# Peptides against a protein of PDB entry 9IZ0: the designs that were tried, part 1

No score or structure here was measured in a lab: all are predicted.

Target 1, 345 residues: chain A of PDB entry 9IZ0
Amino acid sequence: ITCLGSNGHTYKQLVKGGNDDLRQDAVMEQVFEQVNGFLRSYRKTSQRNLSMRTYKVIPLALKTGVIEWVQDTIPLGEYLDSAHKVYHPKEWSLSTCRKLIAEKQMEDLETRLKVYDLVCRHYRPVFRHFFLESYADPVQWFTTQTNYARSTAVASVLGHVLGLGDRHGQNILIDKTSGEVIHIDLGIAFEQGKKLPVPECVPFRLTRDVVDGMGITGVEGVFRRCMEFTLETLRREEDSLLSVLEVLRYDPLFSWLISPLRRMKKQKMQLENFNQPESGNITTDASRDPKIQRNNVSGESEAERAILKVRQKLSSTLSVEASVGELIRIAQDPSYLALMFCGWS
Positions, changes and structure headers below are counted from each chain's first letter, unless a header gives other numbers.
Peptide ipSAE was made for these designs. It is ipSAE averaged over its two directions, with the distance scale d0 held at 1.0 Angstrom where the peptide's residues are scored. Compare it between designs on one protein only; published cut-offs may not apply.
The geometry check fails a fold that doesn't show the stated peptide or that is severely misdrawn somewhere.

## One batch from the design tools (peptide; aimed at target 1 H168 V198 F341)

Design b1_p8_1 (made by RFdiffusion4)
Pose (drawn by RFdiffusion4):
Structure b1_p8_1 (pose): chain A 304 residues (1-257, 299-345), chain P 8 residues (1-8)
Amino acid sequence: ITCLGSNGHTYKQLVKGGNDDLRQDAVMEQVFEQVNGFLRSYRKTSQRNLSMRTYKVIPLALKTGVIEWVQDTIPLGEYLDSAHKVYHPKEWSLSTCRKLIAEKQMEDLETRLKVYDLVCRHYRPVFRHFFLESYADPVQWFTTQTNYARSTAVASVLGHVLGLGDRHGQNILIDKTSGEVIHIDLGIAFEQGKKLPVPECVPFRLTRDVVDGMGITGVEGVFRRCMEFTLETLRREEDSLLSVLEVLRYDPLFSWLGESEAERAILKVRQKLSSTLSVEASVGELIRIAQDPSYLALMFCGWS
Amino acid sequence: PPLPAPPP
């Protein structure tokens, strides 16, 4: 539902009747806003203008809340389905990949990796072409690319830290003229998903297409630097963060999918921010564990 | 059971 504005600008409101965890999304957005404040009160984490982008959430009811449909965007999942066909029509479709992996579900490890390798060899990455031929001449394109890299890196580090759940393309919105990514529908949090009926391996969203969209350079450069600066900044302001997560713990609103998984979850948050390992080594291991095909094969259908 | 993502 799109309404005009007194200043003359239209605002789009996405109202959902489905039982999306909009209250969890709201509290998560509050945490994200406070993180943006942390990144604001520091030199390195603000010269880059890095921020985990937040979309305003106004949940009137958990089942029937209303959120801000962000200014003109194309979701990642709804995108690069058309781009896949237009850019690479000869290669296989998502139908061959999907249920072919469906045949992979009951198979062993080697079979799963083999079929995944085959399908991934068939379906070359295509998201790299969104930032080309869409935005503007090169300066704006590069600004948009670095904005996407930064925003996705910060969002991914924060999601790994807070154990964010579903990270399919259907839950990612790319801005357009700016390039900052907006994660949507973050209902599953504090390590909720891996432990699904169907298990996962990847801690944060990182497919081949996503790393292809970061530019010619994969996730080694601006992405890694932004991730590591984010990790160090989050560690430096760790006490305030755990304070925020504690106040989340003691209220019965945040979903942590007496004693609760929330305690263990924040302990794992502390471990993820623990200074025992160098931050650079932590970012390196995170990139490796998110990028390796062995982990990616077991994730789920698609996710090429 | 819940899936990571429902197939279309």

Design b1_p8_1_s1 (made by RFdiffusion4, then SolubleMPNN; from b1_p8_1 with A5E P7L)
Fold by OpenDDE base, seed 2:
Order: structure tokens, then C-alpha cells, then sequence
Structure b1_p8_1_s1 (fold): chain B 345 residues (1-345), chain A 8 residues (1-8)
């Protein structure tokens, strides 16, 4: 929809209806705004303008809401598919790569690693071209690539700490003006991605194309240091962050668990993306929700477990540098990426 | 301008 604002400007908005709980997205955006407050208060993060990019979510009902249409953005996955066809027209299609990974989904790790390596050799990274082609001015190129590495670092730390799932290339937008990343569809949080049909095994998305966008230094430089400064800020503000999450523990409408319906929807979308690579936004019609009697006792115990995991991730037992080093290592490990739905790009 | 990250 397009709305006329009180300021006389027209704003495009996305109305989502169906089985998506936009209230989870709205709550996660509120958590990001609080974290952005912490990042602005800390010298090492404020000097670098570190922030999680946010967007407005207005939940209208349990299954309906209005989302801000972020202008001048492209989904990472849409850019990568288009750019790969341009820069590597003789390499395998994304559909071929997906098919080969899926055919081996039930095989052992050794077989899955062999197929992942084979796919990686026939589908090379291209995301560096986003910055090279979009910005003719060297200062603008360097600034936008730096903004990308910084925003990806903040999103990676927050994604790990909050256990954000479903971080595929369609749920990560690139701002064409700033180079910053915008994470969307935030309703898989607190490690519920491990309950998906293809379990998420990485702390955040750090695939070869995500790294290729950081330029020649890859993860070594701006990205690593901005992860360190972000984690140092979150460790300092641990009690403040946990207090924000504790308010959600008592929210009867917040779901700490992935719904069976959302799990089934994500499973169908994974299967349908194999059969039709080009079907935009399938609004799946409202199948009647079985009344999940939210046993409040089970929800509270899951919230407590989620908050405990957040506290554990903020532990000062390891240095910030050691903690970030291990996160980067795990996020790039082929033994985890080969198990993912799309770990090669 | 964002402070240039000192080269490692």
C-alpha cells in the first residue's frame, strides 16, 4: 500500500497478512532500538556510528500488521543471483547448487562436505561487485564497504546473542545508499532456528559472499574489530539488556518457541523454492490454527532458558577477542556450512 | 566522516 503521511510525503508500506506473527518482529525491533542506545553511549561504538538498522513494524492483530517498506534496498539473495549470472555465466545456477545440496541432505558429513566443496567450486563469490559497480567515487566505495562491514558486524553479534534464525539471503536487505544491512523477518529468535527442518548450526550468516562484500581484508579488520567493540558494549550493558528481555518473559503474546505452523511454512517454502525459483511472496491462505493452548508454565520456562543463554553468551570468561575469534571460526566452518540450506553463498 | 579504522 502507499500512504500519504501528515508531512505530505507518500510512503510505501507492506501489509502482511496470514500466519506471520509480526509482534515478534516488533519486539525484536524494540530490543534493537535499546541496543542502539547502548552503542551510542559507548565511546568505541559511538565513534564508529555502530547501529543495528531498524524498520517500523506495527502489529495490527496476531497475524496482521504494517511493515515499513525500506526504500532503496535489495535482498542480498536477489543481488547475488543476478550478479552471479552476470560475472560467472558459465558457472552452475543457484537451482543446480540447491538441488545437489538437497539430494545429499540425509547423507553423512563427509559426503555433504564433498558436495559443498563441489558447489563452492562451481558457484564463486560475487558480492564485492555490489560495491565496485554501485559506487564510482573511491571515497563513496570505501565508505559504503566500511558501512557494510560495520553493520554486518553489529548484526552478527546481535544475531548470535539473541539467537536470530532464518538468516537466508532474502531476509537480509542491502541499503543501496549506505551499504548497510537490514535484517527482516525476525520471528525466529532465541535459537529456535535449531528446531527448523534444516537445523541452523552457525551463530550468524558469514558465508563466502557475505565475506566477499568486506573486500580484500575479508573478516580481518573492520568486521572483526566492530564485532569486538559491539560485544564489549553488550557485556558492559548486560544487566540493561537482560532487563529488556525480562519484560518479554511476562508478555503473554510473545512466543519464545517456534510455532508448528511457522515450522511447516518454512519447510514448505524450502521445498517450493526447489520447484519454482521465481515465485515471489506466496501468501499461503489462512489454514485454521489449532488453538495452541499456551500453557503459561511452558512459555515461562522457555523464556528463562532463553535469557540464561543470552547471559551465557555475554559471559566474560573469555576475552572479547577470543569470543569473537571463535564465533568467526564457527560461522565460516565448512563442517557447519555444508549442513545449511544455502551455506555456499 | 567516519573515523578511518586504523589499519591493523
Amino acid sequence: as target 1 above (345 residues)
Amino acid sequence: PPLPEPLP
Scores: peptide ipSAE 0.021, ipTM 0.505, DockQ to the pose 0.016
OpenDDE base, seeds 1, 3, 4, 5: peptide ipSAE 0.000, 0.006, 0.000, 0.000; ipTM 0.416, 0.477, 0.384, 0.411

Design b1_p8_1_s2 (made by RFdiffusion4, then SolubleMPNN; from b1_p8_1, 3 letters changed)
Fold by OpenDDE base, seed 3:
Structure b1_p8_1_s2 (fold): chain B 345 residues (1-345), chain A 8 residues (1-8)
Amino acid sequence: as target 1 above (345 residues)
Amino acid sequence: PRLPEPLP
């Protein structure tokens, strides 16, 4: 839909109907706006214009809401799929890579590392070309690549601290004007990604293509330094951030747990993404009810556990530099990436 | 999930 604002501007809006709860997204966007306040107040982050890119979410009813349509964006996965065919036409298709990883999903770590390395050798990074294609002016190229590295650093720290999950290439948009990342579909937070059928074992998405977009310095430049400044800001504002999260503890509409229905939907989507070779209606009869023991864990006890985990991630036990160094190491570790869906891209 | 296509 297109709405005329009281300011005379027209705004495209997405009306999302169906089984997806937008309340989680709206809450996470509110948390990001508060964090953006902290980033603007601190000299080291404000001087670099560090922010999490946000979008407006208005929940209207149970499972219905309005989302801002983010103009001039492309999903990271859509760009990568197209660019890989252009720049590496002799390499393996994404479907071939997915098939080889899926065939070894039940094998040991050593076998999964071997197939991950094999896939990586036949599916090379291309995301640097986004900046080279889109920005002919060297100053614009450098500025947009810098904006990408900065926004990815903020999103990586926040994604780790808040335990954001489901960070696949269709849930990360690239702004074609600024080079900034925009994270969408925020309904998997507080480490609930570890409860997916393919558990999320990395703190944030830092795959080879995410790194390739940072240019020649990779993680060793703007990205690392901006992660450090962001984490330093969040550690200073720990009490303020925890106070924002405590308000959510008493929100009866906020779910600290991934719903069984959402887990099943993500399971089906993960299995479909692994199991498509060409042609066939696999009506997987969803009639095998896994007896999910409803452990009577009160939503309040899960909120408390989530807030305690945020506090632990903000701990000053390690330096900012050591903490960021370890996060960057884990996020790029083949031993974790080989266990995940599309960990090569 | 993909953002649903904008309704015209």
Scores: peptide ipSAE 0.015, ipTM 0.567, DockQ to the pose 0.059
OpenDDE base, seeds 1, 2, 4, 5: peptide ipSAE 0.012, 0.011, 0.009, 0.012; ipTM 0.504, 0.507, 0.499, 0.514

Design b1_p8_1_s3 (made by RFdiffusion4, then SolubleMPNN; from b1_p8_1, 4 letters changed)
Fold by OpenDDE base, seed 3:
Structure b1_p8_1_s3 (fold): chain B 345 residues (1-345), chain A 8 residues (1-8)
Amino acid sequence: as target 1 above (345 residues)
Amino acid sequence: PRLPEELP
């Protein structure tokens, strides 16, 4: 829909209806606005204009809401699929790579590492070309690549601290004007991504293409330093951040657990993405749903555990540099990426 | 110009 604002400007908005709980997204956007307040108040982050890019979400009912249409964006996964066909037309298709990973999903770590390495050799990174294609001016190119590395660093720290899941290439938008990342579909938070059919085992998305977009320095320089400054700010504002999350503990509309319906929907979408028709019945035996004993854990006890886990992630036991160094290491570790749905791009 | 990241 298009709405006329009281300021005389027209705004394009997405009306989302169905089984999607927009309340989770709206709550996470409110948390990001509070964190953006902390980033603006701290010298080291404010001097760099560090922020989590936000979008407006207005829940209208239990299953309906209005979302801001983010202009001048492209999904990371859409760009990567198109660019890979242009720059590497002799390499494997995304479907071939997905199939090979899926065929080995039930195998040991050694076999999964071998197939991940094989896929990586036949599907090379291309995301650096986004900046090279989009910005003919060297100053604009450097500025937008820097903005990408900065925004990815903020999103990576926040994604880890808040335990954001489902960070696939369709849930990460690239702003074509600024080079900044915009995270969407925020309804998997507080480590509920570990309860997906393919468990998320990385702290944030730092795949080869995410790194290739940072340019020649990769994760070093801008990205690492901006992660450090962001984590330093969040550690300083720990009590303020925890107070924001405590308000959500008493929100009867906020779910600290992934709903069975959302889990089933994500399972179906994962299976459909594996089953794109190159003739081969990948019978993933969906009959081994581990009987998650529904221990009647009150939603309050799950909120308390989530807040305790946020506090643990903000612990000053390790230096900021050591903590960021370990997060970057884990997020790039082949032993974790080989276990992911699309850890190669 | 050095990036703000390279400034103390």
Scores: peptide ipSAE 0.030, ipTM 0.714, DockQ to the pose 0.015
OpenDDE base, seeds 1, 2, 4, 5: peptide ipSAE 0.008, 0.021, 0.009, 0.026; ipTM 0.440, 0.642, 0.482, 0.681; seed 4 fails the geometry check

Design b1_p8_1_s4 (made by RFdiffusion4, then SolubleMPNN; from b1_p8_1, 4 letters changed)
Fold by OpenDDE base, seed 2:
Structure b1_p8_1_s4 (fold): chain B 345 residues (1-345), chain A 8 residues (1-8)
Amino acid sequence: as target 1 above (345 residues)
Amino acid sequence: GRLPEPLP
């Protein structure tokens, strides 16, 4: 929809109707705004303007809401598919790669590693071209690539700490003006991605294309340093962050568990995305949700477990540098990426 | 080697 603001400007907005509970997105955006407050208060993060990019979510009902249409953005996956066809027209299609990975989904790790390596050799990274083609001015190129690495570092730390799932290329937008990342569809949090039909086994998305966008330094420049500063800020503000999450423990509208319907929907989307090109307009028919009696006792126990995991991720047992080093290693490990739905790009 | 982070 297009709305006329009280300021006389027209704003495009996305109305989502269906089975998507936008209340989780709205709550996660509120958590990000609090974290952005911490990042602004800490010298090492404020000097670098580190923030999680946010968007406005207004939940209207259990299954409907208004989302801000973030202008001048592109989904990472849409850019990568288009750019791969331009820069590597003789390599395999994304559909071919998806098919080969899916055909081996039930096989052993050795077989899955072999097919992942094969796919990687026939589908090379291209995301560096986003910065090279979009910015003719060297200062603008360097600034936007730096902003990308910074924003990806913040999102990676927050994504790990909050256990954000479903971080595929359509759920990550790139701002064409700043180079910053914008994470959308935040309804899989607190490690509920491990309950998906293809379990998520990486702390955040750090695929070859995500790294290629950081330029020649890859993870060993701005990205690693900004992850370190972000994690140092979150460790300093642990009690403040946990206090924000404790408020959510008592929110009867917040769901600490992935719904069976959302799990089935994501399964169906994974299966359908093997057979059709990603047309981003899946109008999901309103099938009647069986009244899941939320046993309050089960929700509170899951919230407590989630908060305990957040606290554990903020533990100072390891140095910030050691913790970030391990996260980067795991997020790039082929033994985990070969198990993912789309770990090669 | 780690490249120096750009100045703030």
Scores: peptide ipSAE 0.019, ipTM 0.537, DockQ to the pose 0.017
OpenDDE base, seeds 1, 3, 4, 5: peptide ipSAE 0.014, 0.010, 0.010, 0.011; ipTM 0.633, 0.602, 0.532, 0.633; seed 4 fails the geometry check

Design b1_p8_2 (made by RFdiffusion4)
Pose (drawn by RFdiffusion4):
Structure b1_p8_2 (pose): chain A 304 residues (1-257, 299-345), chain P 8 residues (1-8)
Amino acid sequence: ITCLGSNGHTYKQLVKGGNDDLRQDAVMEQVFEQVNGFLRSYRKTSQRNLSMRTYKVIPLALKTGVIEWVQDTIPLGEYLDSAHKVYHPKEWSLSTCRKLIAEKQMEDLETRLKVYDLVCRHYRPVFRHFFLESYADPVQWFTTQTNYARSTAVASVLGHVLGLGDRHGQNILIDKTSGEVIHIDLGIAFEQGKKLPVPECVPFRLTRDVVDGMGITGVEGVFRRCMEFTLETLRREEDSLLSVLEVLRYDPLFSWLGESEAERAILKVRQKLSSTLSVEASVGELIRIAQDPSYLALMFCGWS
Amino acid sequence: SHRTSASS
């Protein structure tokens, strides 16, 4: 539902009748805003202008809340389906991949990796072409690319820290003229998903297409640097963060999918921010564990 | 039966 504005600008409101965890999304947005404040009060984490982008959430009811449909965007999942067909029509469709993996579900490890390798060899990455031929001449394109890389890196590090759940393309919105990513529908949090009926391996969203969209350079450069600066900044302001997560723990609103998984979850948050390992080594291991095909094969259908 | 993960 799109309404005008007194200043003359239209605002789009996405109202949902489904039982999306909009209250969890709201508290998570509050944490994200406070993180933006942390990144604001520091030299390195603000020269890059890095921020985990937040979309305003106004949940009137958990089942029937309303959120801000962000200014003109195309969701990642709804995108690169048309781009896949237009750019690579010869290659296989999502239908062949999907249920072919469906045949993979009951198979062993080697079979799962083999079929995944085959399908991934068939479907070359295509998201790299969104930032080309869409935005503008090269300066704006590069600014948009670095904005996407920074925003996705920060969102991914924060999601791994807080154990964010679903990370399909249907839950990612790319801005357009700016390029900052907006994660949507973050209902599953504090390590909720891996432990699904169907298990996962990847800690944060990192497909082949996503790393292809970061530019010619994969996730080694601006992405890693932004991730590691985010990790160090989050560690430096760790006490305030765990304070925020504690106040989340004591209230019965945040979903942690007497004693609760929330305690163990924040312990794992501390471990993830623990200074025992160098931050650079931590970022390196995170990139490896999110990029390796062995982990990617077991994730789920698609996710090429 | 086939199992699926969470979706939106």

Design b1_p8_2_s1 (made by RFdiffusion4, then SolubleMPNN; from b1_p8_2, 7 letters changed)
Fold by OpenDDE base, seed 5:
Structure b1_p8_2_s1 (fold): chain B 345 residues (1-345), chain A 8 residues (1-8)
Amino acid sequence: as target 1 above (345 residues)
Amino acid sequence: PLLYPATA
């Protein structure tokens, strides 16, 4: 929909109806805005304009709300699918690559690693071309690539700390004007991605194409340094961040757990969106959510475990550099990436 | 669900 604002400007908005709880997205966007406050207050992060890109979410009911339309964006996965066809027309299709990984999903790690390596040899990174084709001016090219590396670093640290899951290429937008990343569909948080049928085992998305967009320095340039400054800021503001999360502990409507239905829906989407391009209106009649008596005691115990896990990730037991180094290593490790679902690569 | 851009 398009709305006329009281200022005389027109705003495009997305009305989302259906079975998804927009309250979780709205809460996560509020947490990101508080973190942006911390990043603005700290000299090392403010001098670099480090921020998590946010968008407005207004929940109107349990399953209905208004979302700000993020203008001038493209989904990372949409760009990559088109760019691979243009720049590497002799390589395997994304469908072929996904099929080969899915066929080996139940096999041992050694077999999955062999298939992952085979796919990587026949499907090479292309995301560097986004910056080369979009920005003819060298200063704009360098600025937008720098903004991409900065925003990806903030999103990677914050995504790890808050345990954000479901970070596939359609849930990451690229701003065509700034080169910044915008994370959407924040419905998998606090490590609930580990409870998916194919567990998420990496701390954040750092696939070969995500790295290729950082240019010739890859992770060792702006990205690593901005991760370090972001983690240093979050460790400094640990008590402030935990206080924001404690408000959610007492919110009876906040869901610390992924519902069984949401797990099944994500599993089905992970399987079906790879096999058929057709927009089947799956009217899943969600009328029979069994009254799982959310014993308030179980919800509070899950909130406490989630907050404890955030505190553990902010621990100063390792240096900032050592902690960031280990996160980058794990996020790029083929032994972890080969275990991800077929649409992650 | 994926935020498909609603067609204008």
Scores: peptide ipSAE 0.009, ipTM 0.482, DockQ to the pose 0.056
OpenDDE base, seeds 1, 2, 3, 4: peptide ipSAE 0.006, 0.008, 0.005, 0.010; ipTM 0.472, 0.476, 0.476, 0.475; seed 4 fails the geometry check

Design b1_p8_2_s2 (made by RFdiffusion4, then SolubleMPNN; from b1_p8_2, 6 letters changed)
Fold by OpenDDE base, seed 4:
Parts: sequence; structure tokens; C-alpha cells
Structure b1_p8_2_s2 (fold): chain B 345 residues (1-345), chain A 8 residues (1-8)
Amino acid sequence: as target 1 above (345 residues)
Amino acid sequence: PLLYPAVS
């Protein structure tokens, strides 16, 4: 929809309806605004203007809301698919790569590593070209690439700490003006991504293309240091962050668990992204409603487990540098990326 | 992609 603002400006907005609860997104955006407060208050993060890019979500009803429209953005996955065709026209298509990974989904780790390596050799990174194409001025190029590395670092720490799932290239936007990342579709949090049909095994998305966008230094320099400063800020503000999450514990509308409906929707979307539309009537025999025993795991017990897991991720047992080093290692580990839906780009 | 905005 297009709305006329009280300022006389016209704003494009997305009306989302259906099975996605926009209240989860709205709550996560409120958590990000609180974290942005902490990042502004801490010298090491404020001096770098570190923030999680947020957006306005207005839930209108149980399953409908208005999402403000990010102008001047592109989904990372949309850019990568288009750029890969331009820069590597002789390499495999994204559909070929997806198919090969899917065909080996049920195989052992060794077989999955072999197919992941094969896909990686035939689908090379291209995301550095986003900055080279978009910014002819060297100062703008450097600034936007720096902003990308900074915003990706903040989003990576927050994504890990809050256990954000479903971090595929269509759920990460790139701001074409600033180079900053904008994370969207936040309704899979608190490690519920591990309960997807293809479990998420990485702490955040740090695929080869995500790294290629950081330029020649990759994860070293700006990204690593900004992760360290962000994690240092979150550890300092642990009690404040946990207090914000405790408010959500008492919100009867907040879901600490992935809904069965959302899990099934993501399962269908994963299957549809692997299958070309061969007209095979997959009679989704909707009759197997898995009576997943509603173990009356009180919503409180799930909230408590989620908050405990956040606290564990903020633990000062390891240095900030060691913790960030391990997160970066795991996020880039082929043994994890080979298990992902799209770990190669 | 769900498009979500920056407000300055």
C-alpha cells in the first residue's frame, strides 16, 4: 500500500497477512532498539556508530500488520543470484547448487562436505561487486563497505545472542545508500532455527559471499573488531538486556517456540526451493497432523530456557576476542555450512 | 523478501 504521511510525503508500506505473526518481529525490533541504546551509550560502539538497523512493524491484528517499506534496499540473495550470472556466467546456477545439496541432505557429513566443496568450486563469491558497482567514488565505496562490515558485525552478535534463525539471503536486505544490512522476518528466534526441517547449525550467516562483501580483509579488521565491541557492550549490559527479555516472558502474546504452522510453512518453502516445478501432485497429505504431544511445557519454562541460553552466550568465561574468534570460526566452518540449506553463498 | 524500513 502507499500511504500519505502527515508531512505530505508518500510512504510505501507492505501489508503482510497470513500465518506469520508480526508481533514476533515487532518485539524483536523493540529489543534491537534497546540494544541500540546500549551501543550508543558505550564509547567503543558509539564512536563507530554501531547499530542494528531496525524497521517499524505495526501489528494490526493476530496475523496481519503493516511493515514499513525499506526504500533503496535489495535482498542479499536477489543481488547474489543476479551478480553471479553476470560475473560467473559459466558457473552453476543457484538451482543446480540447491539440487545437489538437497540430493545429499540425508547422507553422512563426509558426503555432504564433498558436495558442498563441489558446489563452492562452481559457485564463487560475488558480493564484493555490490560495492564496486554501486559506488564510483572511492570514499563512498570505502564508507559503504565499512558500514556493511560494521552492521553485519552487530547483526551477527545480536543474531547469535538472541538465537535468530531463518537468516537466508532473502531475509537480509542491503541498504543501497549506506551499505548496511537490515535483518527481516524475525519470527524465528531463541535457537528455534535448530527445530527447522533443515536445522540451523551456525551462530549467524557468515557465508563466503557475506565475507566477500567485507572486501580484501574479509572477517579481519572492521568486522572482527566491531563484533568484539558489540559483544563487549552486550556483556556490560547483560542485566539490562535480560531485563528486557524478562518483560517478554510475561507477554502472553510472545511465542518462545516456533509454531507448528510456521515450521510446516518453512518446510514447504524449503521443499519448493529444491524442486523445480515438475507438476508432480505432491498430495501433501495434510491428514498427518503430527499430534506433537502438546507436552504442556509451560510457556514460562521455554522463556526461562531461552533467557538462560542468552545469559550463557553473554558469559565472560572466555575473553571477548576468544568468544568472537570461536563464533567466526564456527560460522565459517564447512562442517556446519555443508549442513545448511544454502551455506555456500 | 519482507521489506522493513530505516527511519532516520
Scores: peptide ipSAE 0.008, ipTM 0.452, DockQ to the pose 0.039
OpenDDE base, seeds 1, 2, 3, 5: peptide ipSAE 0.006, 0.007, 0.007, 0.006; ipTM 0.463, 0.480, 0.478, 0.459

Design b1_p8_2_s3 (made by RFdiffusion4, then SolubleMPNN; from b1_p8_2, 6 letters changed)
Fold by OpenDDE base, seed 2:
Structure b1_p8_2_s3 (fold): chain B 345 residues (1-345), chain A 8 residues (1-8)
Amino acid sequence: as target 1 above (345 residues)
Amino acid sequence: PLLFPALS
C-alpha cells in the first residue's frame, strides 16, 4: 500500500497477513532500539556510529500488520543471483547448487562436505561487485563498504546473542545508499532456528559472499573490530539487556517457541524453492492455526531458558577477542555451512 | 507506540 503521511510525503508500506506473527518482529525491533541506545552511550561504538538498522513494524492483529517498506534496498540474495549471472555466466545456477545440496541432505558429513566444496568451486563469490559497481567515487566506495562491514558486525553479534534464525539472503536487505544491512523477518529468535527442518548450526550468516562484501581484508579488520566493540558494549550493558528481555517473559502474546505452522511453512518454502524460481509472491495461505493452548508454564520455562542462554553468551569467561574469534571461526566453518540450506553464498 | 511500556 502507499500511504500519504501528515507531512505530505507518500510512504510505501507492506501489509502482511496470514500466519506471520508480526508482533515478534515488532518486539525484536524494540530490543534493537534499546541496544542502539547502548551502542550510542559507549565511546568505542558511538565513535563508529555502530547501530542495528531498524524498520517500523505495526502489528494490527496476531497475524496482520503493517511493515515499513525500506526504500532504496535490495535483498542480498536477489543481488547475488543477479550479479552471479553477470560476473560468472559460465558457472552453475543457484537452482543447480540448491538441487545438489538437497540431493545430499540425508547423507553423512563427508559426502555433504564434498558436495559443498563442489558447489563452492562452481559458484564463486561476487558481493564485492555491489560496492565496485554502485559507487564510482573512491571515498563513497570506501565509506559504504566500511558501513557494510560495521552493520554486518553489529547484526552478527546481536544475531548470535539473541539467537536470530532464518538469516537467508532474502531476509537480509542491503541499503543501496549507505551500504548497511537491514535484517527482516525476525520471527525465528532465541535459537529456534535449531528446530527448523534444516537446523541452523552457525551463530550468524558469514558465508563467502557476506565476507566478499567486506573487501580484500575480509573479516580481518573493520568487521572483527566492530564485533569486538559491539560485544564489549553488550557485556557492559548485560543487566540492562536482560531487564528488557525479562519484560518479554511476562508477555502472554510473545512466542519463545517456533510454532508448528511456521515450521511447516518454512519447510514448504524450502521444498518449493527447489522446484520454482523465487517468485516473490509470499502466498498468504490462510491455513487455520490450531488453537495452540499456550500452557503458560511451558512458555515461562522456555523464556527462562532463552534468557539464560543470552546471559551465557554475554559471559566474560573468555576475552572479547577470544569470543569473537571463536564466533567468526564457527560461522565460516565448512562443517557447519555444508549442513545449511544455502551455506555457499 | 512501544508495545512494552518498560522499554520506554
Scores: peptide ipSAE 0.008, ipTM 0.494, DockQ to the pose 0.022
OpenDDE base, seeds 1, 3, 4, 5: peptide ipSAE 0.007, 0.006, 0.007, 0.005; ipTM 0.492, 0.493, 0.513, 0.454

Design b1_p8_2_s4 (made by RFdiffusion4, then SolubleMPNN; from b1_p8_2, 6 letters changed)
Fold by OpenDDE base, seed 4:
Structure b1_p8_2_s4 (fold): chain B 345 residues (1-345), chain A 8 residues (1-8)
Amino acid sequence: as target 1 above (345 residues)
Amino acid sequence: PLLFPARS
């Protein structure tokens, strides 16, 4: 919809209706604003303007709301699919890569690693071209690539700490003006991504294209240093962050668990993204109502487990550098990426 | 409801 503001400006807004609980997105955006407060208060992060990019979410009803239309953005996955066709027209299509990974989804790790490596050799990174194409001025190019690496570092630390799931290329927007990342569809948090039909095995998205966008230094430049400063800030503000999350523990409307409906919706979307419509009547006999084992795990017990996991991720047992080093290693590990829905790009 | 007061 387009709304006329009281200031006489027209604003595009996305009306989301259906099964997506926008309250979870709105809550996560509020958590990000609090974290942005911590990042502004700490010298090492404030000097670099480190922030999680946020957008306005207004829940109107249980399943309906208005989302701010983030202008001048593109989904990472949309850019990558388009750019890959331009820069690597002789390589495999995204659909071919998806099909080959899907065909081996039930196989052992060794077989999945072999097909992942094969896909990686026939689908090379292109995301560096986003910055080269969009910014003719060298200063603007360098600034936007730096902003990308900074915002990706903040989002990676926060994504890990808060256990953000479903971080595929359509849920990550790139701001065409600043180069910053904007994470959308925040409805899978607190490691509920591990409960998806294809479990999330990485702490955040650090695929080859995500790294290629950082330029010649890859992860060893601005990205690693900004992850370190972000994690140092979050460790310093642990009690403040946990107090923010404790408020959510007592919100009866906040879901610490992925709903069965949301799992089923993501399962269908995963299957649809693998299948071109060959007209095979997969009568998904929807009649197998998976007996909702109402595991009478009180919402409080799930909130407590989620908060305990956040605390564990903020543990000072390892140095900031060691912790960031391990996160970067795991996020780039082929043994994890080969298990993902789209770990190659 | 917004859980956190918007910082003015």
Scores: peptide ipSAE 0.006, ipTM 0.507, DockQ to the pose 0.022
OpenDDE base, seeds 1, 2, 3, 5: peptide ipSAE 0.006, 0.006, 0.006, 0.005; ipTM 0.446, 0.494, 0.507, 0.453

